# Designs tried in a protein design run: peptides against a protein of PDB entry 4AID. Part 84

Target 1, 242 residues: chain A of PDB entry 4AID
Amino acid sequence: FDIKRKTIEWGGKTLVLETGRIARQADGAVLATMGETVVLATAVFAKSQKPGQDFFPLTVNYQEKTFAAGKIPGGFFKREGRPSEKETLVSRLIDRPIRPLFVKGFKNEVQVVVTVLQHDLENDPDILGMVAASAALCLSGAPFMGPIGAARVGWVDGAYVLNPTLDEMKESKMDLVVAGTADAVMMVESEIQELSEEIVLGGVNFAHQQMQAVIDAIIDLAEHAAKEPFAFEPEDTDAIKA

## One batch from the design tools (peptide; made by RFdiffusion4, then SolubleMPNN)

Design b2_p16_3_s4 (from b2_p16_3, 8 letters changed)
Fold by OpenDDE base, seed 1:
Structure b2_p16_3_s4 (fold): chain B 242 residues (1-242), chain A 16 residues (1-16)
Amino acid sequence: as target 1 above (242 residues)
Amino acid sequence: SRAEKFLKELLEKINA
């Protein structure tokens, strides 16, 4: 087994990105671990465009499946086949920042699946799922101009907290999820309790700074484990320069 | 594993 692994310390927790052990049939596959929370991200893309395809057919599915139910709060009651509200929301959180980063004119089918395998009851799988999806895409050879990083920021006792635990979040006046590239913020989602715009903007900046270590970790993993880039030339070259 | 089976089924659907 040619297993590649990147490990970093991130927000006082060990983040592990691993490829090559499982899901080798995917174009990209990453097992991501933070604390004892574990997710599997897989990226698969079609090698041709469907006839008459007029839009980019990206599908993102985040799932907390019943096979992991013994390790996921409330997992026993998740009806097979219908996404929960959380699964729908997190699927959108992953989709929003990655969709704009595909090469313009690429209209091959892309499917990203994030599956929660374990939950430690401290580290939310959503941020880990965003990171894992980014890494899986970077490994896949798809024409994806990532990586993205992601972070959750809390505001506890007058300070920013990177990826607060579920217990720390009960005391937090902010739930701020940010995703971005090395150069840009791509997505912000926030729930805020009576905080100034300055604190929120500072939180976005804090998140963007803190996610650089994750971006660098994905790049390092990709340098060692990425597939050959899929040869794609868009028909309209002028649309890429704009 | 159940996850690997699910992934295989997904790959089969995407490549079909």
Scores: peptide ipSAE 0.006, ipTM 0.323, DockQ to the pose 0.027
Fold by OpenDDE base, seed 5:
Structure b2_p16_3_s4 (fold): chain B 242 residues (1-242), chain A 16 residues (1-16)
Amino acid sequence: as target 1 above (242 residues)
Amino acid sequence: SRAEKFLKELLEKINA
């Protein structure tokens, strides 16, 4: 197997992005690890548009498998077939920043699946899932104008904390999730406990700065492991407004 | 929501 791996230090933790070991049938597949939290992201896209397709059919599914739930506190047997509230929320967190980055006019079906394989109870798999999904899309050859990075920012003892642990988050006055490109913030989601707009703005800036190392790591991985870009020519939709 | 409006305004300020 031609396994490509990128390893970086990120927020005092080792982030590993790996491709080529598993899910090779996908267009892109990335195994991402931070601490002992492990996620698999897969990207698959149709090589043709369905007849009459009028919207971009992107589906993002984040899943925490029951075998990982033996390590997840409160691992109620997820009833087969319905996403949990967490899975639904994280699926949206991944969808929101990536959806705008597809080439306009691309209406082939795209499926992104993020599966939590292991949870260490310290590192939340949501941020890792966002990073892995971005990397998988960049490897896939889909007309995706990524990568995105992502970061969680806490506010603990009057300071920003990058990707706080679940225990640090209990003391945090901020849960700020940011996703963006090298040049732009694409998404912010936040739960804030009585913090100033200045602190929140500073948190978004901090997140955007800290995610650059992840963006660079995804680019480096893609340079070594990406598939050939899918040949897609957008139809000039501007010509139909005449 | 008010939160969504705030986040939108925040994004507009950062991406400006």
Scores: peptide ipSAE 0.019, ipTM 0.603, DockQ to the pose 0.029
Fold by OpenDDE base, seed 4:
Structure b2_p16_3_s4 (fold): chain B 242 residues (1-242), chain A 16 residues (1-16)
Amino acid sequence: as target 1 above (242 residues)
Amino acid sequence: SRAEKFLKELLEKINA
């Protein structure tokens, strides 16, 4: 196996991005680890558009599998079939920032699947899943103008905290999830307890700054492990609607 | 929502 790995220190934790060991049948596949939380992201895209396809058919599916349930809060009660509320929410958190980064006119089917393999009860798989999905897309050869980074920001004892643990989040006055590119913020989701606009703005800036190390790590991994870019030429008619 | 408006205004300020 040609295994490529990138390791960085991020928010006082080791982030590992790995490709080449698992899910090699996907266009892109990344095993991401932070602490003892482990996720597998896979990206698959169709090599042709369906006849009459009028919209971009992107599907994002975040899953916390039953085999990881022993380490996931409430995981023992997960029935196979319908996504949980959490799985639905995190799937949307991943979808929102990546969807606008596909090349205009690309209407081939794209499937992103993020599977939680292990949870350490400290590091939430959602941020790790966003990072892993971004990395998997960058490795896939799909016409994706990523990477995105992602970060959660807490506000604890009058300071910003990058990717607070589940225990630190109990003391946090802010749950701020940010995703973006090197140049832009693409998505913000926030739950805030009586904080000023200034603190929230500062939190978004803090998140965007802190995710640059992740973006750089994905780029470095892609330089060593990405597939050749899929040859895609948008039809002239889709360029005029820009 | 008011939150969505605030978020939009925030994103416009950061990406400007």
Scores: peptide ipSAE 0.018, ipTM 0.595, DockQ to the pose 0.029
Fold by OpenDDE base, seed 2:
Structure b2_p16_3_s4 (fold): chain B 242 residues (1-242), chain A 16 residues (1-16)
Amino acid sequence: as target 1 above (242 residues)
Amino acid sequence: SRAEKFLKELLEKINA
């Protein structure tokens, strides 16, 4: 198997991005590890548009499967069939920053699936899932103008903390999730306790700076393992207004 | 929402 791996130190933790071992039938597939938390992201896209397709049919599904439940907090028997509130929220956190980065006019079906394989009870799989989804899309050949990076920022003892553990988050006055490209912030989600706008803005800037190492790691992985870009020419929408 | 408006304004400030 042609296995490619990128490893970086990120916020005092080892981040590993791997492709070529699992889910090789997908257009892109990335096994991402941080600590002992492990996620599999897969990206699949249709090679043609459905007749009469009027919107971009992107589906993002984050899933915490029952085989990981032995290490997932509150891992009671998930009732088969409906996503949990967490799975719905994380699916949206992944969807929001990636959706606007697809080439305008691309209306082929795209499915991104993030599956939690293992949870260490320290590293939340949401940020790891965002990173893995970005990497899987960059490897897929889909007309995706990524990568995105993602980071969680805490505020503990008057300082920013990158990707706080679940235990550190209990002491944090901020839960700030940021996603962006090298050049732009694409998404912010925040829960904040009595912090100034200045501290929050500084947290977004801190997140954007810290995610650059992840963006660079995804680019390096893609340079070595990406599929050939899908031949897609956007319809010149400006030519119809003349 | 009020939160979405705040986040939008924040994003506009950062991406400016």
Scores: peptide ipSAE 0.019, ipTM 0.601, DockQ to the pose 0.029

Design b2_p16_4_s1 (from b2_p16_4, 10 letters changed)
Fold by OpenDDE base, seed 5:
Parts: C-alpha cells; sequence; structure tokens
Structure b2_p16_4_s1 (fold): chain B 242 residues (1-242), chain A 16 residues (1-16)
C-alpha cells in the first residue's frame, strides 16, 4: 500500500490526513482524524458528461454511521436510509464552499461521500468532514480549484476558540463555521447569541487565518499523492454565461 | 504555494 500521511498541530489538536490505505477505488480518498474523531471522505467523478447534461451534477453526502470500534470499511459507502437533519445540514455545509470551485463548464457527475467512522464526543466530525472532502477532491484529479479549509469558532470567556469541544460549545456564545480558500472566505454559517458584528467579523477573520495551516497540509498531501489532473477543456459557450 | 499549486493544475489542464 502506498500510504501517504500529513500530520499537523491545529488548535492544540493533532490533525491527520491519510490516503492510500482505504477506498483506493475512489478517484480521491482521505482518512482524516482529529482527536479520536475519524472521517473518510471519498471523491468520485465521471470521466465523461452524460448526454443532455445542462447543469453541474455535484452530489455531497455526509453520513454518521455507527461502526464497531476498529472496523474501517474499505469500500464506497452507499447511503443506507434517509439522512438525519444533521447529515442533511452538514452535506450542505460541505457542498456550499466546494461547488463554486469547480472549473466552469465541467458537467461530469461528481460524488463526494463523507462517512463518520468514529466520534470521540469532543470533536465534531463536520469540520473534519469539510477538510477531508476538500483533500479528497484535491487528490482526485477532478477540475477542482481548491483546497478549501474549514474551521469552527466559538466565543468563550470573551475570546475566540478554534474548533471548540462539544463541552466548550455549551459555554460558547457563537457557533461560527467558516470555509474558504487561501485567498477568500467562501462560506459562513453562524448561530450567534447577543454578539456584536465586530466580534462576528473578527471570528470570520480568525477562522480564515487558522484554516491556512489546513489548506497547506492538504496541498502538501496532494503534491505527493494527487492523481494527474483530468484532461478537461471547458467549452467556450460556458465561458459566456458568467 | 497555494497559487503555484492551482496554477500548475490549470496549466496541466490547458496542455491536455
Amino acid sequence: as target 1 above (242 residues)
Amino acid sequence: KHKEWLEKRLELWRQK
């Protein structure tokens, strides 16, 4: 197995991005770990456009499956059952920042699947899932202009907290999820209790600064492990609809 | 680094 791993310290926690052990049949596959929370992201894309495809067919599926401790499925996770509300929301959180970063005119089917394999009850798998999905897309060879990073920001005792634990979040006046590229914020989702716009904007900036280390880690992994870029030339007709 | 990574990928797509 050609296993490649990037490890960084991030917000006082170890973030691990691994590829090459599981889901090797995907175009990109990343096992991401923070604390004892573990997610698998897989990216698969069609090598041709379907006849009559008029929109970009991106599907993002986040799922929280209870696996027995120590069982990591080696395959594609087919969605079993209807998504929970959380799974639906997190699927949208992942979709929103990545969708604009595909090369215009690319209308091949893309499937991103994020599966929670383990949850430590401290580190929420949503942020980790966003990071893993970004990494899997960067590894895939798909015409994706990422990476994105992601971060959750709390406001506890008058300070910003990067990726607060579920216990710290009970004391937090802010649940701010930010996703972005190196250069831009792409998505903000926020639940805020009686905080000034200044504190919220400061939280977005804090998140964007803190996610740079993750973006760098994804690039480092991709420089070593990415597939060759898929040969794709956008049709000039799709350039005119900007 | 980030810009160089993206530029390299874009160049590889344009050359194919």
Scores: peptide ipSAE 0.294, ipTM 0.841, DockQ to the pose 0.682; fails the geometry check
Fold by OpenDDE base, seed 4:
Structure b2_p16_4_s1 (fold): chain B 242 residues (1-242), chain A 16 residues (1-16)
Amino acid sequence: as target 1 above (242 residues)
Amino acid sequence: KHKEWLEKRLELWRQK
């Protein structure tokens, strides 16, 4: 096994990004760990466009498997076949910032699967899933203009908190999820309790600053483990709509 | 280094 690992301290927690041990059949695969929460992200892309494909067929699937359910808050045996509300929401949180970062004209199928393997009851797997998905895409060789970073920001005792624990979130007046590139914020999702716009905007800036260490960690992992860029040539069909 | 690697990959996909 050619295992590559990047470890950083992030928000007072150890973030580990690992590749080469699991899901080696994927184009990209990353095992991400924060505390005892563990997610596996896989990226797979088709090597050709489907005949008559007119849109970019990106599918993102975040899933909490039944074997992890004993450690997932409210984790009852999920019926096979329908995503939970949480799985649907987190799949969208991952999809939103990554979708616009694919090279224009790329219409090959892309499948991103994020699987929660373990939950520690402190660290939510959603942010970790966003980071892992970004890393898996960067490793895959797909024409993805990432990485993205992601962060959750809380407002606890009059201060910003990076990736608050589930217990700290009970005292938080803000649940702010931000995703972005090194240069730009790509997505904001926020639930706020009687906070000023200034505090919320400050939270977005704080998140974007704090995710730079994650972006750098993904790039460092990718320098050591990424596949060669896929030889993509956009079909001239996008030049006919001018 | 990291920026150069990213820029190189971006260049390979933008020049096509």
Scores: peptide ipSAE 0.214, ipTM 0.811, DockQ to the pose 0.381
Fold by OpenDDE base, seed 1:
Structure b2_p16_4_s1 (fold): chain B 242 residues (1-242), chain A 16 residues (1-16)
Amino acid sequence: as target 1 above (242 residues)
Amino acid sequence: KHKEWLEKRLELWRQK
């Protein structure tokens, strides 16, 4: 196996991005680890457009499978077939920042699947899933203008906390999820308790600064492990106005 | 680094 790995320290935790061991049939596949939380992201894209395809057919599916269920709070056998509320929410958190970063006019089917393999009960797999999905797309050769980074920001004891643990989040007055490119914030989702707009905006800026190390780590991995870019020519929409 | 990566991809996909 040609295994490529990038490791960084991020918010006082070790983030590992790995490719080449599992899901080798995907266009991109990344195993991401933070603490003992482990996710697999896969990206697959069609090499042709379906006849009459009018919209960009991106599907994002985040899943917490039964292999992680021995460590997921609540121990309920999720009956196979319907996403939980969390799985639906996290699928949207991944979709929102990546969808606008595909090359305009690309209408080939794209499927991103994020599977939680292990949960440590400290590190939420959602942020890790966003990072892994970004990395898998950058490795795939799809016309994706990422990477994105992502971060959760808490407000604990009058300070910003990067990717607070589930226990630190009980004392947090903010649950702020941010995703963006190196240059722009693409998505914000927030739950806030009695905080000023200034503190929230400062949290967005803090998240965007802290995700740069993740963006750089994804690029480092892609420079060594990305597939050749898919040969796609966007329709010259300026030539139709002449 | 990020800018160079994006610029290379833009060139490959003829995004001007």
Scores: peptide ipSAE 0.216, ipTM 0.813, DockQ to the pose 0.430; fails the geometry check
Fold by OpenDDE base, seed 3:
Structure b2_p16_4_s1 (fold): chain B 242 residues (1-242), chain A 16 residues (1-16)
Amino acid sequence: as target 1 above (242 residues)
Amino acid sequence: KHKEWLEKRLELWRQK
């Protein structure tokens, strides 16, 4: 097995990105670990466009499997076959920053699946899922102009906290999720209690700064494990306007 | 190395 692994220290926790052991039938597959929370991201893309395809068919599916339900709060109450509210929300959090980064004119089907394999009850698998999905897409060879990083920022005792634990989040006056490229913020989602705009903007900047190490880690992994870029020539849409 | 991987993607997927 040609296993590639990148390990970084991130917010006082070890982030591990691994490829080559699991889901080798996918175009990209990443096992990501932070603490004892473990997610598998897979990216699969069609090698041709469907006839008459007029939109970009990206599907993102975040799922917390029932076999992990003994470690996932509320996992036992999931009806098989329908996403929970959390799974629906996190699927959107992953979709939002990645969708704009596909090369314009690419209309081949893309499927991103993030599966929570283990939950430690401290590290929320949503941020880890965003990072893993980004890494899986970068490994896939799909025309994705990532990576993205992601971070959660809390405000606890008058300071920013990178990826607060579920217990630290109870004391946090901010739940700020940011995703972006090296150069740009792509998505912000925030729940804020009585904080100034200055503190919130500072939180976005803090998140974007802290995710650079993750972006660099994904690129380092991709240099050693990515498939060859898919040969896709965007239609010269400017030549049709002349 | 880092630069070469990014450059290859940018070259292949550059919109003309």
Scores: peptide ipSAE 0.279, ipTM 0.835, DockQ to the pose 0.327

Design b2_p16_4_s3 (from b2_p16_4, 11 letters changed)
Fold by OpenDDE base, seed 4:
Structure b2_p16_4_s3 (fold): chain B 242 residues (1-242), chain A 16 residues (1-16)
Amino acid sequence: as target 1 above (242 residues)
Amino acid sequence: MHKEWLEKRKKAWLEK
């Protein structure tokens, strides 16, 4: 197997992005690891548009499988067939920043699936899932203008903390999830306890700075392992201004 | 450093 791997230190933890070992039937597949939390992201896209397709059919599914339930908090209580509240929220967190980055006029079906394989009870798989989904899309050859990075920012003892552990989050006055490209913030989601707007804005900036290393790692992985860009002609946006 | 893959994508999808 031709396994490509990128390893970086990120927020005092080792982030590993790997491709080529599993899910080789997908257009893109990335195994991402941080601590002992492990996620598999797969990206699959249709090679043609469906007749009469009028919208971009992107589906993002984050799922925590029952085989990982022994390591996932509350995993034993998962209802079969319906996403949990967490799975629904994380699916949206992944969808929101990636959807605008597809080339305009691309209306082929795209499916992103993020599966939690292991949870270490310290590192939440949501941020790792966002990173893995971004990487899988970049490897796929789909007309996706990523990568995105993602970061969680906490506020603990009067300081920003990158990707706080579940234990550090109990002491955090902020749960700030940011996703963005190298150049722009694409999504912010936040829960804040009695913090100034200045601290929150500083947290967004901190997140965007810290995710650059992840963006660079995805680009480096893509240089070694990405499929050729899918042959697609974008919609002529200039013809609408005449 | 990351120029080749990025440029290839730009040419494929952004440059007519």
Scores: peptide ipSAE 0.554, ipTM 0.909, DockQ to the pose 0.348
Fold by OpenDDE base, seed 1:
Structure b2_p16_4_s3 (fold): chain B 242 residues (1-242), chain A 16 residues (1-16)
Amino acid sequence: as target 1 above (242 residues)
Amino acid sequence: MHKEWLEKRKKAWLEK
């Protein structure tokens, strides 16, 4: 087994990104762990465009599968086949920041699947899923200009908190999810309680600063484990103006 | 530190 692993301390928690053990049939696959929360992200892309494909066919699916151990919140009867509200929301949180980062003109089918394998009831798998999806895409060889990082920011006792636990979030006046590249914020989602715009903007900046360590960790993993870049020639958009 | 992988991607997709 050619297993590559990157471990960092992030917000007082250990983040582990691992590849080479699971889902080897995917173009990219990452097992990500924070605390005892574990997610598997897989990226698969078609090696050719479908005839008549006129849009970029990216599909992102986040899934909290109830493994038999009952430790996933909401492990009651998910009616087979329909995503929960949470699964739909998190799928969008992953899709939004990654979609713009594909090379323009790439119209091959891309599928990203994030599966929650374990939940510790402290660390939400959504942020971990965003990070894992980013890493899996970077490893895949797909024409993706990531990585993205992601972070949740709380406001507890008059301070920013990186990736608050589910218990800390009960005392938080802010639920701020940010995703971005090294250079730019790509997505912000926020729920706020009686906070100034200044505090929220400061939270976005805090998130973007804190995610740099994750971005660097994904790049380090990719240097050692990424597939060769897929041979794709972007449409010369300048040639259409002549 | 991270130059080779990043540069390889740029050359593959952006510098053609």
Scores: peptide ipSAE 0.556, ipTM 0.909, DockQ to the pose 0.349
Fold by OpenDDE base, seed 3:
Structure b2_p16_4_s3 (fold): chain B 242 residues (1-242), chain A 16 residues (1-16)
Amino acid sequence: as target 1 above (242 residues)
Amino acid sequence: MHKEWLEKRKKAWLEK
């Protein structure tokens, strides 16, 4: 197997992005690890547009499967066939920043599936899932103008904390999730307790700065493992140069 | 450092 791996230190934790071992039938597949939290992201895209397709058919599905239930809080009580509230939320967090980065006019079906394989009870798989999905899309050859990075920022003891643990988050006055490209913030989701706008804006900037290492890691992985770009003529290229 | 992959994408999707 031709296994490609990128490892970086990120917020005092080791982030590993791996491809080539699992889900090789997908267009892109990435196994991402942070601490002992492990996710598998797969990207699959149709090689043709369906007749009469008028919108971009992107589906993002984040899943914390039952086989990981012994390692995921509340995992034992998941009803088969319906996403939990968390799974629905995280699927949207992944969808929001990636959807606008597809080349205009691309209306082929795209499916992104993120599966939590292990949870360490410290590192939330949502951020890791966002990173893994971005990497899988970059490897796929789909006309995706990523990568995106993602970060969670806390405010603990009067300082920004990158990707706080679940225990550190109990002491945090901020839960700020940011996703973006190298050049732009694409999505912000925040829950804030009695913090100034200045601290929040500083948190967004901190997140965007810290995600650059992840973006660079995905690009480095893509240089070594990406499929050739899918041959597609965009309807409008001028809007991608802006 | 990441020139080849980025250039391939640019050529495939952004160069008319």
Scores: peptide ipSAE 0.545, ipTM 0.903, DockQ to the pose 0.334
Fold by OpenDDE base, seed 2:
Structure b2_p16_4_s3 (fold): chain B 242 residues (1-242), chain A 16 residues (1-16)
Amino acid sequence: as target 1 above (242 residues)
Amino acid sequence: MHKEWLEKRKKAWLEK
Protein backbone atom coordinates (compact mmCIF):
# COMPACT_ATOMS: atom_id res chain seq x y z
CA PHE B 1 0.00 0.00 0.00
CA ASP B 2 1.32 3.48 -0.85
CA ILE B 3 0.14 5.38 2.24
CA LYS B 4 0.72 9.14 2.26
CA ARG B 5 0.22 11.11 5.46
CA LYS B 6 0.39 14.77 6.40
CA THR B 7 0.45 15.77 10.07
CA ILE B 8 0.23 19.32 11.42
CA GLU B 9 -0.38 20.98 14.76
CA TRP B 10 -3.56 23.05 14.44
CA GLY B 11 -5.14 25.01 17.29
CA GLY B 12 -3.18 22.96 19.84
CA LYS B 13 -4.41 19.66 18.32
CA THR B 14 -2.81 17.18 15.92
CA LEU B 15 -4.52 17.09 12.52
CA VAL B 16 -3.69 14.02 10.40
CA LEU B 17 -4.65 13.64 6.73
CA GLU B 18 -4.03 10.14 5.34
CA THR B 19 -4.62 8.52 1.94
CA GLY B 20 -3.89 5.14 0.31
CA ARG B 21 -5.12 2.71 3.03
CA ILE B 22 -8.95 2.86 2.78
CA ALA B 23 -11.51 3.30 -0.04
CA ARG B 24 -8.98 2.99 -2.90
CA GLN B 25 -11.87 2.38 -5.34
CA ALA B 26 -12.84 6.08 -4.97
CA ASP B 27 -11.27 8.77 -7.15
CA GLY B 28 -10.10 10.43 -3.93
CA ALA B 29 -10.21 9.16 -0.35
CA VAL B 30 -8.91 10.77 2.85
CA LEU B 31 -8.93 9.53 6.41
CA ALA B 32 -8.77 12.61 8.63
CA THR B 33 -8.11 12.58 12.38
CA MET B 34 -8.19 15.34 14.99
CA GLY B 35 -7.79 14.20 18.57
CA GLU B 36 -9.68 10.90 18.57
CA THR B 37 -12.36 12.10 16.10
CA VAL B 38 -11.98 10.26 12.77
CA VAL B 39 -13.75 10.84 9.44
CA LEU B 40 -13.47 9.21 6.02
CA ALA B 41 -14.11 11.43 3.01
CA THR B 42 -14.52 9.92 -0.47
CA ALA B 43 -14.89 11.71 -3.79
CA VAL B 44 -16.15 9.93 -6.92
CA PHE B 45 -16.83 11.54 -10.29
CA ALA B 46 -18.25 10.27 -13.56
CA LYS B 47 -15.84 10.24 -16.53
CA SER B 48 -18.58 11.46 -18.90
CA GLN B 49 -21.58 13.77 -18.80
CA LYS B 50 -25.07 12.20 -18.90
CA PRO B 51 -27.07 12.96 -22.07
CA GLY B 52 -29.23 16.06 -21.53
CA GLN B 53 -27.45 17.07 -18.28
CA ASP B 54 -28.07 20.82 -17.96
CA PHE B 55 -26.85 21.48 -14.38
CA PHE B 56 -23.80 20.46 -12.32
CA PRO B 57 -24.84 17.24 -10.46
CA LEU B 58 -22.89 17.55 -7.19
CA THR B 59 -24.11 15.48 -4.23
CA VAL B 60 -22.59 15.86 -0.76
CA ASN B 61 -23.56 13.40 1.99
CA TYR B 62 -22.31 13.70 5.56
CA GLN B 63 -23.13 10.53 7.53
CA GLU B 64 -22.79 9.52 11.16
CA LYS B 65 -23.07 5.71 10.94
CA THR B 66 -24.61 3.72 13.80
CA PHE B 67 -21.34 1.85 14.52
CA ALA B 68 -19.89 5.20 15.67
CA ALA B 69 -23.09 6.04 17.64
CA GLY B 70 -21.65 4.78 20.95
CA LYS B 71 -19.29 7.80 20.87
CA ILE B 72 -21.55 10.34 19.06
CA PRO B 73 -23.55 12.70 21.33
CA GLY B 74 -27.26 12.16 20.69
CA GLY B 75 -26.48 9.03 18.61
CA PHE B 76 -29.77 7.36 19.52
CA PHE B 77 -31.22 4.76 17.11
CA LYS B 78 -31.33 6.63 13.80
CA ARG B 79 -34.41 5.41 11.98
CA GLU B 80 -33.10 3.79 8.80
CA GLY B 81 -33.35 5.90 5.64
CA ARG B 82 -33.49 9.69 6.38
CA PRO B 83 -30.59 12.03 7.19
CA SER B 84 -30.76 13.59 10.63
CA GLU B 85 -31.03 17.37 10.91
CA LYS B 86 -27.31 17.49 11.82
CA GLU B 87 -26.34 15.35 8.80
CA THR B 88 -28.41 17.61 6.50
CA LEU B 89 -26.87 20.80 7.93
CA VAL B 90 -23.29 19.52 7.78
CA SER B 91 -23.82 18.23 4.22
CA ARG B 92 -24.83 21.81 3.27
CA LEU B 93 -21.84 23.31 5.13
CA ILE B 94 -19.56 21.11 2.99
CA ASP B 95 -21.50 21.71 -0.28
CA ARG B 96 -21.71 25.54 -0.07
CA PRO B 97 -17.96 26.38 -0.28
CA ILE B 98 -16.94 23.56 -2.70
CA ARG B 99 -19.70 23.92 -5.35
CA PRO B 100 -18.46 27.29 -6.75
CA LEU B 101 -14.89 25.95 -7.07
CA PHE B 102 -15.63 23.41 -9.81
CA VAL B 103 -14.54 24.48 -13.30
CA LYS B 104 -17.40 26.13 -15.22
CA GLY B 105 -19.04 23.79 -17.73
CA PHE B 106 -18.17 20.60 -15.79
CA LYS B 107 -21.47 18.66 -15.61
CA ASN B 108 -20.23 15.15 -14.80
CA GLU B 109 -21.78 13.59 -11.69
CA VAL B 110 -19.74 14.18 -8.51
CA GLN B 111 -20.44 12.44 -5.22
CA VAL B 112 -18.73 13.41 -1.96
CA VAL B 113 -19.39 11.20 1.06
CA VAL B 114 -18.10 12.01 4.54
CA THR B 115 -18.49 9.24 7.11
CA VAL B 116 -17.83 9.71 10.82
CA LEU B 117 -15.91 6.65 12.01
CA GLN B 118 -15.11 7.80 15.55
CA HIS B 119 -16.00 10.72 17.82
CA ASP B 120 -13.97 11.76 20.90
CA LEU B 121 -16.77 13.95 22.37
CA GLU B 122 -14.42 16.98 22.19
CA ASN B 123 -13.70 17.59 18.50
CA ASP B 124 -16.76 18.09 16.26
CA PRO B 125 -16.62 16.00 13.04
CA ASP B 126 -18.16 18.83 10.93
CA ILE B 127 -14.98 20.94 10.55
CA LEU B 128 -12.90 17.78 10.14
CA GLY B 129 -15.40 16.58 7.51
CA MET B 130 -15.08 19.86 5.54
CA VAL B 131 -11.27 19.54 5.56
CA ALA B 132 -11.39 15.85 4.60
CA ALA B 133 -13.87 16.48 1.74
CA SER B 134 -11.63 19.26 0.38
CA ALA B 135 -8.60 16.97 0.53
CA ALA B 136 -10.44 14.04 -1.12
CA LEU B 137 -11.54 16.28 -4.03
CA CYS B 138 -7.98 17.61 -4.48
CA LEU B 139 -6.66 14.02 -4.63
CA SER B 140 -9.38 12.81 -7.04
CA GLY B 141 -8.25 14.58 -10.22
CA ALA B 142 -11.73 16.16 -10.60
CA PRO B 143 -11.73 19.76 -11.99
CA PHE B 144 -12.00 21.28 -8.50
CA MET B 145 -10.11 24.54 -7.88
CA GLY B 146 -9.69 24.00 -4.14
CA PRO B 147 -8.50 23.26 -1.59
CA ILE B 148 -10.79 24.89 0.88
CA GLY B 149 -9.89 25.15 4.52
CA ALA B 150 -12.43 25.40 7.31
CA ALA B 151 -12.42 26.56 10.92
CA ARG B 152 -14.80 27.04 13.82
CA VAL B 153 -14.19 30.14 15.95
CA GLY B 154 -15.45 30.65 19.48
CA TRP B 155 -15.37 33.72 21.71
CA VAL B 156 -14.37 32.63 25.23
CA ASP B 157 -13.21 34.96 28.02
CA GLY B 158 -12.82 37.87 25.58
CA ALA B 159 -10.62 35.96 23.08
CA TYR B 160 -10.96 34.04 19.81
CA VAL B 161 -10.62 30.26 20.17
CA LEU B 162 -9.84 28.05 17.14
CA ASN B 163 -12.02 24.90 16.95
CA PRO B 164 -13.28 25.04 20.55
CA THR B 165 -14.11 21.72 22.18
CA LEU B 166 -17.76 20.86 22.81
CA ASP B 167 -17.20 21.87 26.45
CA GLU B 168 -15.52 25.20 25.53
CA MET B 169 -18.45 25.91 23.17
CA LYS B 170 -20.82 25.94 26.19
CA GLU B 171 -18.95 29.05 27.42
CA SER B 172 -18.58 30.59 23.94
CA LYS B 173 -20.56 33.68 22.90
CA MET B 174 -19.95 32.81 19.23
CA ASP B 175 -20.25 29.76 17.00
CA LEU B 176 -18.65 30.93 13.75
CA VAL B 177 -17.93 28.44 10.95
CA VAL B 178 -15.83 29.79 8.08
CA ALA B 179 -14.68 28.10 4.89
CA GLY B 180 -12.43 29.56 2.22
CA THR B 181 -9.58 29.21 -0.25
CA ALA B 182 -6.11 30.62 0.29
CA ASP B 183 -7.30 33.88 -1.29
CA ALA B 184 -10.99 34.21 -0.35
CA VAL B 185 -13.69 33.49 2.21
CA MET B 186 -16.32 31.31 0.48
CA MET B 187 -18.80 30.69 3.31
CA VAL B 188 -19.70 32.06 6.73
CA GLU B 189 -22.24 30.51 9.10
CA SER B 190 -22.67 32.11 12.52
CA GLU B 191 -24.62 31.98 15.75
CA ILE B 192 -23.82 35.01 17.93
CA GLN B 193 -24.73 36.07 21.47
CA GLU B 194 -24.64 39.87 21.96
CA LEU B 195 -21.30 40.53 20.21
CA SER B 196 -20.30 43.56 18.15
CA GLU B 197 -19.99 43.40 14.36
CA GLU B 198 -16.28 44.23 14.84
CA ILE B 199 -15.71 41.09 16.96
CA VAL B 200 -17.58 38.94 14.40
CA LEU B 201 -15.62 40.36 11.45
CA GLY B 202 -12.42 39.82 13.44
CA GLY B 203 -13.54 36.20 13.94
CA VAL B 204 -13.93 35.70 10.17
CA ASN B 205 -10.44 37.11 9.60
CA PHE B 206 -9.03 34.93 12.42
CA ALA B 207 -10.65 31.82 10.89
CA HIS B 208 -9.34 32.61 7.41
CA GLN B 209 -5.82 33.15 8.76
CA GLN B 210 -5.88 29.95 10.86
CA MET B 211 -7.14 27.75 7.98
CA GLN B 212 -4.08 28.57 5.82
CA ALA B 213 -2.08 25.85 7.62
CA VAL B 214 -4.79 23.32 6.63
CA ILE B 215 -4.85 24.55 3.02
CA ASP B 216 -1.06 24.18 2.87
CA ALA B 217 -1.30 20.67 4.38
CA ILE B 218 -3.85 19.61 1.72
CA ILE B 219 -1.65 21.02 -1.08
CA ASP B 220 1.38 19.15 0.33
CA LEU B 221 -0.64 15.91 0.44
CA ALA B 222 -1.89 16.49 -3.13
CA GLU B 223 1.65 17.03 -4.47
CA HIS B 224 2.54 13.53 -3.25
CA ALA B 225 -0.72 11.61 -3.75
CA ALA B 226 -3.12 13.38 -6.18
CA LYS B 227 -4.19 11.73 -9.43
CA GLU B 228 -3.39 13.52 -12.66
CA PRO B 229 -5.93 16.23 -13.58
CA PHE B 230 -8.94 14.81 -15.42
CA ALA B 231 -8.85 15.76 -19.10
CA PHE B 232 -11.75 18.21 -19.29
CA GLU B 233 -12.33 20.97 -21.83
CA PRO B 234 -15.08 23.50 -21.11
CA GLU B 235 -17.53 23.97 -23.98
CA ASP B 236 -16.90 27.27 -25.87
CA THR B 237 -20.52 28.40 -25.34
CA ASP B 238 -19.97 28.95 -21.61
CA ALA B 239 -16.90 31.18 -22.24
CA ILE B 240 -19.02 33.84 -24.06
CA LYS B 241 -21.29 34.48 -21.02
CA ALA B 242 -18.51 35.41 -18.59
CA MET A 1 6.74 24.93 -2.58
CA HIS A 2 3.51 23.47 -4.06
CA LYS A 3 4.05 24.87 -7.57
CA GLU A 4 4.02 21.67 -9.64
CA TRP A 5 0.58 20.39 -8.62
CA LEU A 6 -0.99 23.88 -8.84
CA GLU A 7 0.63 24.48 -12.24
CA LYS A 8 -0.62 21.14 -13.62
CA ARG A 9 -4.19 22.08 -12.64
CA LYS A 10 -3.96 25.57 -14.15
CA LYS A 11 -2.62 24.11 -17.39
CA ALA A 12 -5.26 21.36 -17.46
CA TRP A 13 -8.35 23.51 -16.79
CA LEU A 14 -7.66 27.28 -16.96
CA GLU A 15 -5.06 27.81 -19.73
CA LYS A 16 -7.24 26.25 -22.47
Scores: peptide ipSAE 0.554, ipTM 0.910, DockQ to the pose 0.342

